Peptides against a protein of PDB entry 4Z5W. Designs and how they scored, part 66

Target 1, 305 residues: chain A of PDB entry 4Z5W
Amino acid sequence: IPDVFLELNKLWYFSAQSNLFNGEMPRSLSNSRSISLLSLRNNTLSGQIYLNCSAMTNLTSLDLASNSFSGSIPSNLPNCLRLKTINFAKIKFIAQIPESFKNFQSLTSLSFSNSSIQNISSALEILQHCQNLKTLVLTLNFQKEELPSVPSLQFKNLKVLIIASCQLRGTVPQWLSNSPSLQLLDLSWNQLSGTIPPWLGSLNSLFYLDLSNNTFIGEIPHSLTSLQSLVSKENAVEEPSPDFPFFKKKNTNAGGLQYNQPSSFPPMIDLSYNSLNGSIWPEFGDLRQLHVLNLKNNNLSGNIP

## One batch from the design tools (peptide; made by RFdiffusion4, then SolubleMPNN)

Design b2_p14_4_s2 (from b2_p14_4, 7 letters changed)
Fold by OpenDDE base, seed 1:
Structure b2_p14_4_s2 (fold): chain B 305 residues (1-305), chain A 14 residues (1-14)
Amino acid sequence: as target 1 above (305 residues)
Amino acid sequence: SLTPEIGYNIIGGK
C-alpha cells in the first residue's frame, strides 16, 4: 500500500479487503486524521500493528483480520477515543490481551477469532471493564485452558459471546447470568462439563444457544422452554451489529456461510454431542420462533414429544 | 480456486 494518505485529508472510509497487499501499513495511514472506517482484511500485510491514536481521532472501526501481522497487540488502542469495532481475527499474535484494554470505554465489538490469544482469565478480567462491550468473539484461542467461573466477572451489556473451539475446561460460568442482554452464546467444541444451568432460560434476549460438542451431563433445563425471545417475536431487539461478519461452516468441506449480522443467524438451540440424559420437554413446542433444535448424540430417553 | 481465507469470525465447531 503506497504511503500517500497524508494527501487524502477527506478520506473517511478506506476499504481494501481481499486484495494482495503485502508489506507494512503505510505510516501516513497510521497517522490519518480523517479515516473513520479502516478495513484491510484478507491481505498479506506484515510487521507490527501500529496506529497513532493521537492523530487518528476519527477512527471508529478497524478491520485488520486475516493478515500476517506479528508482534504484540497494540496496547495504545484505548487511546483511540472513538474506536468501537476491532476485528483482529486470524492474526497470530501469540499474546495476552493488554492491560490497557481495561480503559477501552469506546469498545463495542471485539474479535480475536483464531488469533493465538492466551490466558482467558486475564482476558475476561480485563474486558469486563469495557462497559460498552456488546460483541466478543474469542473462538480458537486459549487452547485447553479453564473457562473462569469467577462470580465477580460482569459483562452487563454483552449481547454476543462466542468462545468456541478452545478445548476449554470448566462449567458454564455463573457470571454470564449477569448479562441480561445476551442474544447469542456459543461455547461449542470445548471440554465444558457439569450441568447446563437453569438460569440460561432467564436470558430473555437469547435466541441462539450453542453448547454442542462438550461433556455436559444431567437433564436439559426445563427453563430453556421459556426463552422469551424464542416464544414470541416481540422481544427481538434489533441492535446495531458489529462492523465485521460472522462465519458458520455447515460442513467440514464447505465454505463458511457469511452472516453480516447476529440477527441473521437462525434461532437455535444446539445441545448435540454431549452426555445429556432425561426427556425432551414437550414444552419445546412453545418455542414458536425456534428454527433449529439439535439434541443429537446425547443419552436422552423417553418419548419424543 | 484458493478461496482466500476470509477473515472468519468463526462461530460454532471446526
Scores: peptide ipSAE 0.025, ipTM 0.657, DockQ to the pose 0.333
Fold by OpenDDE base, seed 2:
Structure b2_p14_4_s2 (fold): chain B 305 residues (1-305), chain A 14 residues (1-14)
Amino acid sequence: as target 1 above (305 residues)
Amino acid sequence: SLTPEIGYNIIGGK
């Protein structure tokens, strides 16, 4: 990418995603005063990520995902006072989340999916201080770590939490009960154990639940049959979606389906590939908004309602 | 019998 952005003093949106750009991010781009949305996703950009937050006063969205960047996570990003959305997926940092992210009050959406992030406990302890954090994606990190269940953890405004494919140990964390606005929870492809907690059914905005491919035992909580978002058409206030897409892979070998908004996900309860027992509650029939109920590969018994 | 496919959610690129 040419170093010409100094002259582009009116550039508000720059999207150069899914190209073949290599080399470092231009220094003039890292100092752009005008840019609000920057997407360089899916290139071969390299070097260390550096943004001059003192210059980039209009930066609201940053998508650098799927690049060959190296080095540390930029600790100065919280100084970008308008920066709301960050997509750093598929950047191999081999790092912990910087402590400075405790001060990241502008942050609304963060993805570190498949970014070789380490120490989930530290990550969550830091990110809980981000009062405006609504979307958090930490998939394919923290390999074989323990998902912290510390009740003091609090994500009050969290709407989307995706921590899949980490081989995480532990239980469904009680601190998620402090996230009453949670709409989407994906903890699939971990080693989570214990029972599925009944308080999940109290998350009235929860329309998408994926707990598949874990080691959960016991009965399906009857409270899941009373998930309000799945019983009634709530007028989901279209809050501004993250400026980065979500991908759902159906099969390990299939290309991921792109979803531009979390609301575009079909309402789903996936509890498949666990060790759940007992019956399928007939009251799942009350979930009139439910599109997908996946209970396969469990130890369920009785009649299918 | 809803046979939903096994899937995982990911953000970021191809």
Scores: peptide ipSAE 0.030, ipTM 0.666, DockQ to the pose 0.082; fails the geometry check
Fold by OpenDDE base, seed 3:
Structure b2_p14_4_s2 (fold): chain B 305 residues (1-305), chain A 14 residues (1-14)
Amino acid sequence: as target 1 above (305 residues)
Amino acid sequence: SLTPEIGYNIIGGK
């Protein structure tokens, strides 16, 4: 990418995703005063990520995912006072979340999917201070760590939480009950154990629940048959989606279906591939908005309603 | 007919 962005003093949106750009990010781009949305996703860019936040006063969205960047997560990003959306998926950092992210009050959407992030306890302890954080994607990190269950963790404005395929140990964390606006929860492909907590049915905005491929035991909580978002249409809060897409993959090696908005996901309860027992509640028939109910590969018994 | 679409992992970003 040529170093010509100093002359582009009116450039608001730059999208150069899915090209063959290599080398470092141009210094003039890292100092752009005009740019609001920057997407360089799916290129071969390299070097250290550096943004001059003092210059980049209009930056609201940053997508650098699927590049060959190296080094540390830029600790100065909280100084980009308008920066809301960050996509750092598939950048191999081999790092922890910077402590400076405690001050990242502009942050609304963050993805570190498959970015070699370490220490989930520290990550969640830091990110809980981001008062405007609505979307958090941490899939394919924290391998074999324990999902912290510390009740003091609070994500009050969280709408989308995706922490899949981490081989995480522990239980469904009680601190998620402090997230009443949660719409989408994916904790699939972990080593989570215990029972599915009944308080999940109190999350009135929860329309997508994936707890599949874990080690959950006990009965399906009857409270899941009363999830308000799945009973009635009225609670579809169309909030601004993150600027980065979501991907639903059937297999790790397959091309995923792209979803541009969380609201584009089919309403789903997936509890498949666990050790759940008891009956399928007939009251699942009350979930008129439910598109997918997946209960396969459990120890369920009785009649199918 | 609830079409059982198979267990997909959601991944943020490409």
Scores: peptide ipSAE 0.026, ipTM 0.659, DockQ to the pose 0.091
Fold by OpenDDE base, seed 5:
Structure b2_p14_4_s2 (fold): chain B 305 residues (1-305), chain A 14 residues (1-14)
Amino acid sequence: as target 1 above (305 residues)
Amino acid sequence: SLTPEIGYNIIGGK
C-alpha cells in the first residue's frame, strides 16, 4: 500500500479488503486525521500494528482481520476516543488482552476469533470495564482453560457473546445473569458441564442460544419455554450491528455462511450433543418465533409433543 | 419444521 494518505485529507472510508497487499501499513495511513472506517481484512500485511491515536481522531471502525501481523496487541487503542469496532480475527498474537483496555469506553464491538489469545479470566476481568461493549467474539482461543464463574463480573450492555470451540471447562457462568440485554449466546464446542441453569429463561431478549457439543446433564429447563423474544415479535429492536461479518459453519469441513448482522441469524435453541435427559416440554409450542429447535444426540425420552 | 443440521462454529470475521 503506497504512503500517500497525507494528500487524501478528505478520505473518510478506505476499504482494501480481500486483495494481495503485503508489507506494513503505510505511516501516512496510521496518521490519517480524516479516516473513519478502515478495512484491510484478508491480505498478507505484516509487522507490528501501530496507530497514532492522537492523529486518527475520526477513526470509528478498524478491520485488520486475516493478516500476518505480529507482536503485541496495540495497548494505545483506548486513546482512539471514537474507535467503536475492532476486528482482529485470525491475527496470531499469542498474547493476553492489554490492561489498558479497561479504559476503552468507546469500544462497542470486539472480535479476537482464532487469534491465539490466552488467559480468559484476565480477558473478561479487563473487558467488563468497557461499559459500551455490546458484541464480544472470542471463538477459538483459550484452549482448555476454565471459563470463570465469578459473580462479580458485569457486562451490563452485552448483546452478543460468542466463545465457541475453546475446549473450555466449567459451567454456564452465573455472571451472564447480569447481562439482561443478551440476544445471542454461543458457548458451543466446549467441555462445559453441570445443568443448564433456569435463569437463562429470564433473558427476555435472548433469541439465539447455542450450548451444543458440551457435557451438560439433567433436564432441559422449563423456563426456556417462556423466552419472551421467542414468544412474541415485539422485541425486535433494530440495533446497530458491528461493522464486521459473522460466519456460521454447519460442520468443521464446510465453508462458513456469512451473516452481516446478528439479526440475520434464525431464532434458535441448540442443545444437541449433550447428555440431557427427561422429556421435551409441550410448552415449546408457545415459542411461535422459534425457527430451529435442535435436541439431537441427547438422552431424552417420552413422547414428542 | 425441526431443522436437523446445526453443528456449527460461529466466528467473527474471515
Scores: peptide ipSAE 0.027, ipTM 0.674, DockQ to the pose 0.094

Design b2_p14_4_s3 (from b2_p14_4, 6 letters changed)
Fold by OpenDDE base, seed 2:
Structure b2_p14_4_s3 (fold): chain B 305 residues (1-305), chain A 14 residues (1-14)
Amino acid sequence: as target 1 above (305 residues)
Amino acid sequence: SLEPFIGDNIIGGK
């Protein structure tokens, strides 16, 4: 990418995603005063990520995902006072989340998916201080770590939490009960154990639940049949979605379906590939908004309602 | 199995 962004003093949106750009991010781009939305996703950009937050006063969205960047997570990003959305998926940092992210009050959406992030306890302890954090994607990190269940953890405004494919141990963390606005929870492809907690059914905005491919035991909580978002058409106020896409893979061989908004996900309860027992509650029939109920590969018995 | 690959997880970087 040419180093010509100094002259582009009116550039508000720069999207150069899914090209073949290599080398470092231009220094003039890292100092752009005008840019609000920057996407360089899916290139071969390299070097250290550096943004001059003192210059980049308009930066609201940063997508650098799927690049060959190296080095540390930029600890100065909280100084980008308008920065709301960060997609750092597939950047191999081999790092912990910087302590400075405790001060990241502008942050609304963060993805470190498949970024070789370490220490989930530290990550969650840091990120709970981000009062405006609504979307958190931490998939394919923290290999075989324990998902902390510390009740002091609090994500008050969290709407989307995705921590899949980490081989995480532990239980469904009680601190999630402090996230009453949670709409999407994906903890699939871990080694989570214990029972599925009944308080999940109290998350009235929860329309997408994936707990598949874990080691959960016991009965399906009857409270899941009373998930308000699945009983009634809530007019989900279209809150501003993250400026990064979500992908859902239906089949092992199919390309992932792109979802631009979490609200575009079909309402789903996936509890498949666990060790759940007992019956399928007939009251799942009350979930009139539910599109997918996946209970396969469990130890369920009785009649299918 | 729905492998929810969320974000750039599915699109391998070019």
Scores: peptide ipSAE 0.042, ipTM 0.741, DockQ to the pose 0.129; fails the geometry check
Fold by OpenDDE base, seed 1:
Parts: C-alpha cells; structure tokens; sequence
Structure b2_p14_4_s3 (fold): chain B 305 residues (1-305), chain A 14 residues (1-14)
C-alpha cells in the first residue's frame, strides 16, 4: 500500500479487503486524521500493528483480520477514543490481551478469533471493564485452558459471546447470568462439563445457543423452553451490528456462509454431541421462533414429543 | 488434511 494518505485529508472510509497487499501499513495511514473506518482484511500485510491514536482521532472501526501481522497487540488502542469495532481475527499474536484494554470504554465489538491469544482468565478480567462491550469473539484461542467461573466477572452489556473450539475445561460460568442482554452464546467444541444451568432460560434475549460438542451431563433444563426471544416475535431492536462479518459452515465441504449481522443467524438451540440424558421436553413446541433444535448424539430417552 | 478455510469470526465448531 503506497504511503500517500497524508494527501487524502478527507478520506473517511478506506476499504481494501481481499486483495494481495503485502508489506507494512503505510505510516501516513497510521497517522490519518480523517479516517473513520479502516478495513484491510484478508491481505498479506506484515510487521507490527501500529496506529497513532493521537492523530487518528476519527477512527471508529478497524478491520485488520486475516493478515500476516506479527508482534504484540497494540496496547495504545484504548487511546483511540472513538474506536468501537476491532477485528483482529486470524492474526497470530501469541499474546495476552493488554492490561490497557481495561480503559477501552469506546470498545463495542472485539474479535480475536484464531489469533493465538493466551490466558482466558486475564482476558476476561480485563475485558469486563469495557462497559460498552457488546460483541466478543474469542474462538480458537486459549487451547486447553479453563474457562473461569469467577462470579465477580461482569459483562453487563454483552450481546454476543463466542468462545468456540478452544478445548476449554470447566462449566458454563455463572457470571454469564449477569449478562441479561445476551442474544448469542457459542461455547461449542470445548471440554466443558457439568450440567447446563437453568438460569440460561432467564436470558430473555437469547435466540442462539450453541453448547454442542462438549461433555455436558444431566437433563436439558426445562427453562430453555421458556426463552422469551424464541416464544414470541419480540421486535429484535435493530441494534448496531459489529462492523465485521461472521461465518458459519453449512457443510464440511461448503464455503462458510457469511452473515453480516448476528440477527441474521437462524434462531437455534444446539446441544448435540454431549452426554445429556432424560427426555425432550414437549414444551419445546412453545418455541415458535426456533428454526433449529439439534439434540443429536446425546443419551436422551423417552418419547419424542 | 486441508484445514478447512476457517473464515474470520467463525460461529460454531470446526
């Protein structure tokens, strides 16, 4: 990418995703006073991520995902006082979340999917201080760590939590009960154990639940048949979606389907590939908005309602 | 095995 952004003093949106750009980010780009949205996703950019937050006073969205950046997570990002959305998926940092992120009050959406992030306990302890954090994607990190269950953890405004494919140990953490606005929870492809907690059914905005491919035992909580978002067509308040797409694989051989908004996901309960027992509750029939109920590969018994 | 091209921000398992 050429170092010409000093001349582009009116540039508000720069999108150059899915190209063949290599080398480092231009210094003039890292110092741009005008840019609000920056997307360089899916290139071969390298070097250290550096942004001059004192210069980049208009920066609101940063997408650098799927690049060959190296080094540390830039600890100065909280100084970008308008920065709301960060997509750092598939950047191999091999790092912990910076302590400075405790002060990241502008942050609303964060992805570190498949970024070799370490220490989930520290990450969650830091990120709970981000009072405006609504979307958190931490898939394919923290390999074989324990999901912390510390009751003091609070994500009051959290709407989307995805921590899939981490081989995490532990249980469904009780601190999630303090997230009443949670709409999407994906903890699939871990080593989570214990029972599925009944308080999950109290999350009235929860329309997408994936707990598949874990080691959960016991009965399916009857409270899941009372998930309000799945019983009634609540007008899903069009909440500002993250400025980054989500991908769902349909089949092993099919390209991932791109979803631009979490609200575009089909309402789903996936509890497949666990060790759940007992019956399928007939009251799942009350979930009139449910599109997918996946209970396969469990130890369920009784009648199919 | 071609590691399935894991898109950015995958929801769900492998």
Amino acid sequence: as target 1 above (305 residues)
Amino acid sequence: SLEPFIGDNIIGGK
Scores: peptide ipSAE 0.151, ipTM 0.782, DockQ to the pose 0.247; fails the geometry check
Fold by OpenDDE base, seed 5:
Structure b2_p14_4_s3 (fold): chain B 305 residues (1-305), chain A 14 residues (1-14)
Amino acid sequence: as target 1 above (305 residues)
Amino acid sequence: SLEPFIGDNIIGGK
């Protein structure tokens, strides 16, 4: 990428995703006063990520995902006072989240999916201080760690939480009960155990729940049949989505489907591939907005209602 | 590119 951004003093949006760019980010780009949205996703860019936050006063969105960047996570990003969305997916940091992220009040959406992030306890303890954080994606990190269940953790404005495929141990964390605005929860493909807690049914905005491929036992909580977002249509608040897409495969052999908004996901309860027992509640028939109910590969018995 | 992804999906990209 050429070092010409000093001359582009009116450039607001720069998207150069899915090209063949290599080398480092040009210094003039890291000092741009005009750029609001920057996407360099899916290239071969390298070196240390550096942004001059004192110069980049208009930066609101940063997408650097699927690049060959190295070194530490930039600890100065909280100084970018308007920066809301960060996509650092598939950047192999081999690091912990910086302590400076406690001060990241502008942050609304963060992805570190498959970025070799370590220490989930420290990560959650830091990120709970981000009072405006709504979307958090931490899939394919923290391998074989324990998911902390510390009741003092508070993500008051959290709407989307995805921590899949980490082989995490523990239980469904009680601190999620402090997130009443939660719309999407994915904790699939872990080693989570215990029972599914009844308080999940009190999350009135929860329309997408994936707890599949864990070691959950006991009955399906009856409270899931009263999830208000799945009973009535009225809770479809058009909320600002992150500036990065979500991807879901229908099957292992299919291409991933791109979803630009969390609201584009079908309303779903997936409890498949666990050790759940008991009956299917007839009151699942009250979930008039539910598109997918997946209960396969459990120990359920009785009649199908 | 398939990031960020939900579930056991393979993250796309180069």
Scores: peptide ipSAE 0.030, ipTM 0.717, DockQ to the pose 0.106
Fold by OpenDDE base, seed 3:
Structure b2_p14_4_s3 (fold): chain B 305 residues (1-305), chain A 14 residues (1-14)
Amino acid sequence: as target 1 above (305 residues)
Amino acid sequence: SLEPFIGDNIIGGK
């Protein structure tokens, strides 16, 4: 990418995703005063990520995912006072979340999916201070760590939490009950154990629940048949989605389905591939908005309602 | 390129 962004003093949106750009990010781009949305996703860019936050006063969205960047997570990003959305998926950092992210009050959406992030306890302890954080994607990190259950953790404004495929140990954390606006929870493909907590059914905005491929035991909480978002249409809070897309793979060899908004996901309860027992509650029939109920590969018994 | 993912790439395939 040429170093010509100094002359582009009116450039508001720069999207150069899914190209063949290599080398470092241009210094003029890292100092752009005009740019609001920057996407360089899915290129071969390299070097250290550096942004001059004192210059980049209009930066609101940053997508650098799927590049060959190296080094540390930029600790100065909280100084970008308007920066809301960050996609750092598939950047191999081999790092912890910087302590400076405690001060990241502009942050609304963050992805570190498959970014070699370490220490989930520290990450969650830091990120809970981000008062505006609504979307958090931490899939394919923290391998074989324990998901902290510390009740003091608080994500009051969290709407989307995805921490899949981490081989995490522990239980469904009680601190999630402090997230009443939660719409999407994906904790699939971990080593989570215990029972599915009944308080999940009190999350009135929860329309997508994936707890599949864990080691959960006991009965399906009857409270899941009362999930208000799945009973009635009225609570579809159309909030601003993150500027980065979500992907669901149907088949191992197929391209993933792209979803631009969390609200575009089919309403789903997936509890498959656990050790759940008891009956399928007939009251699942009350979930008129539910598109997918997946209970396969459990120890369930009785009649199918 | 599939960032960010919901679930594992495998949920649909096993």
Scores: peptide ipSAE 0.038, ipTM 0.744, DockQ to the pose 0.122

Design b2_p14_4_s4 (from b2_p14_4, 5 letters changed)
Fold by OpenDDE base, seed 3:
Structure b2_p14_4_s4 (fold): chain B 305 residues (1-305), chain A 14 residues (1-14, ends at bonding distance)
Amino acid sequence: as target 1 above (305 residues)
Amino acid sequence: SLTPSIGDNIIGGS
């Protein structure tokens, strides 16, 4: 990418995703006063990520995912006072989240999916201070760590939590009961154990629940049949979605389906590939908005309602 | 599982 962004003093949106750009990010781009939205996703950019937050006063969205950047996570990002969305997926940092992120009050959406992030306890302890954090994606990190269950953790404004494929140990964390705005929870492909907690059914905005491929035992909580978002079509206020897309694998051989907004996901309860027992509650018939109920590969018995 | 990148959905399981 040429170092010509100083002349582009009116450049508000720069999207150069899914190209073949290599080398370092241009210095003029890292000092742009005008850029609000920057996407360089899916290139071969390298070197250290550096942004001059004192210059980049209009930066609101940063997508650098799927590049060959190296080094530390930029600890100065909280100084970008308008920066809301960060996609650092598939950047191999091999690092912990910087402590400076405790002060990241502008942050609304963060992805470190498959970024070799370490120490989930430290990560969650830091990120709970981000009062505006609504979307958190931490899939394919923290390998074989324990998901902290410390009740003091609070994500009051969290709407989307995705921590899949981490081989995490532990239980469904009680601190999530303090996230009443939670719409999407994906904890699939871990080593989570215990029972599915009944308080999950009290999350009135929860329309997408994936607990598949864990070691959960006991009965399906009857409270899941009363998930308000799945009973009635409340006008989901179009909340600002993250400026990065989500992908769901369709099958083993096909590319993932792209979803631009979490609200575009089909309403789903996936409890498949666990050790759940007992009956399928007939009251699942009350979930008129539910598109997918996946209970396969469990120890369920009785009649199918 | 959900992922913000096409490359991650292959590895991410469900």
Scores: peptide ipSAE 0.045, ipTM 0.792, DockQ to the pose 0.172; fails the geometry check
Fold by OpenDDE base, seed 4:
Structure b2_p14_4_s4 (fold): chain B 305 residues (1-305), chain A 14 residues (1-14)
Amino acid sequence: as target 1 above (305 residues)
Amino acid sequence: SLTPSIGDNIIGGS
């Protein structure tokens, strides 16, 4: 990418994703006063990520995912006072989340999916201070760590939490009950154990629940049959979605289905590939908005209602 | 075979 962004003093949106750009980010780009949305995802950019937050006063969205960046997570990003959305997926940092992210009050959406992030306890302890954080994607990190269950963790405004494919141990953490606005929870492809907690059914906005491919035992909580978002068409206030799309892969080799916003996901309860027992509650019939109920590969018995 | 979870397709940013 040429170092010509100084001349582009009116450039608001720069999207150059899915090209073959290599080398480092141009210094003029890292100092752009005009850019609000920057997307360079899916290139071969390298070097350290550096943004001059004092210069980049209009930066609201940063997508650098799927590049060959190296080094540390830029600790100065919280100084980008308007920066809301960060997509750092598939950047191999091999790092912990910087302590400075405690001060990241502008942050609304963060993805570190498959970014070799370590220490989930520290990550969550830091990120809980991001009071405006609504979307958190941490898939394919923290390999074989324990999902912290510290009740003091508070993500008050969290709407989307995706921590899949981490081989995480532990139980469904009670601190999630402190996130009453949670709409989407994906903890699939972990090694989570214990019972599915009944308080999940109290998350009135929860329309997408994926707990598949874990080691959960016991009965399906009856409270899941009363998930309000799945019973009634609540007018979900269209809140601003992350500036990055979500993907659901059908298989390992195919491109994923793109979803531009979490609300575009089909309402789903996926509890498949666990060790759940008991019956399928007839009251699942009350979930009139439910599109997908996946209970396969469990120890369920009785009649199908 | 591991079926990718939501967000495994990082090109999209999840």
Scores: peptide ipSAE 0.071, ipTM 0.761, DockQ to the pose 0.094
Fold by OpenDDE base, seed 5:
Structure b2_p14_4_s4 (fold): chain B 305 residues (1-305), chain A 14 residues (1-14)
Amino acid sequence: as target 1 above (305 residues)
Amino acid sequence: SLTPSIGDNIIGGS
């Protein structure tokens, strides 16, 4: 990428995703006063990530995902006072979340999917201080760690939480009950155990629940048949989505389907590939907005209602 | 074959 961004003093949106750019990010780009949205996703960019937050006063969205960046997570990002969305997926940091992220008040959406992030306890302890954080994606990190269950953890404004494919141990954490605005929860492909807690049914905005591919036991909580978002349409507040897309694979060999908004996901309860027992509650028939109920590969018995 | 979850996916991938 050429170092010509000083002359582009009116440039507001720069998208150069899915090209073959290599080398470092240009210094003039890291000092741009005009850029609000920056996407360099899916290139071969390298070197250390550096942004001059004192110069980049208009920066609101940063997508650097799927590049060959190295070094530390830039600890000065909280100084970018308007920066809301960060996509750092597939950047191999081999690092912990910086302590400075406790002060990241502008942050609304963060993805570190498959970024070799370590220490889930420290990550959650830091990120709980981000009062405006609504979307958090931490998939394919923290391999074989324990999911912390500390009740003092509070994500009051959290709407989307994805911590899948981490081989995490532990139980469904009680601190999630402190997130009443939660719409999407994915804890699939872990080693979570115990029972599915009844308080999940009190999350009135929860329309997408994936607990598949774990080691859960016991009965399906009856409270899941009363999830208000799945009973009636009236409460779906359309909130602004993250500036980065979500992907859902249909099969292991296919490319992921792109979803630009979390609300575009089909309403779903997936409890498949566990050790759940008992019957299917007839009251699942009350969930008129439910598109997918996946209960396969469990120990369920009785009649199908 | 297991149907991949959203959690199996990498946001920002091609």
Scores: peptide ipSAE 0.101, ipTM 0.753, DockQ to the pose 0.091
Fold by OpenDDE base, seed 2:
Structure b2_p14_4_s4 (fold): chain B 305 residues (1-305), chain A 14 residues (1-14)
Amino acid sequence: as target 1 above (305 residues)
Amino acid sequence: SLTPSIGDNIIGGS
């Protein structure tokens, strides 16, 4: 990428995703005063990520995912006072989340999916201070760590939480009950154990629940049949989605379906590949908005309602 | 599981 962004003093949106750009990010781009949305996703950019937050006063969205960046997570990003969305998926940091992120009040959406992030306890402890955080994606990190269950953890405004494929140990954490606006929860492909907690059914906005491929035991909580978002067609408030897309793999070999908004996900309860027992509640029939109920590969018995 | 930007490299987004 040429170092010409100093001359582009009116550049508001720069998208150069899915190209063949290599080398380092241009210094002039890291100092752009005009840019609001920056996407360099899916290139071969390298070096350390550096942004001059004192210069980049208009930066609201940053997508650097799927690049060959290395080094530490830029600790100065909280100084980008308008920065709301960060996609750092597939950047191999081999790092912990910086303590400075406690001050990241502008942050609304964060992805570190498959970024070799370590220490989930520290990560969640830090990120709980981000009062405006609505979307958090931490998939493919924290390998074999324990998911913290500390009740003091609080993500008040959290709407989307995805921490899949981490081989995390522990239980469904009680602190999630402090997130009443939660719409999407994906904790699939972990080593989570215990029972599925009944309080999940109290999350009235929860329309997408994936707890598949864990070691959950006991009965399916009957309270899941009362998920309000799945009973009634509430007008999903078009909340500002993250500026980065989500991808759902249909099959192991199929290209992931791109979803631009969490609201575009089919309403789903996936509890497959656990050790759940008991019956399928007939009251799942009350979930008129539910598109997918996946209960396969459990120890369920009785009649199919 | 859902993963942002998984489309870039099919590997590892399960």
Scores: peptide ipSAE 0.074, ipTM 0.787, DockQ to the pose 0.168; fails the geometry check

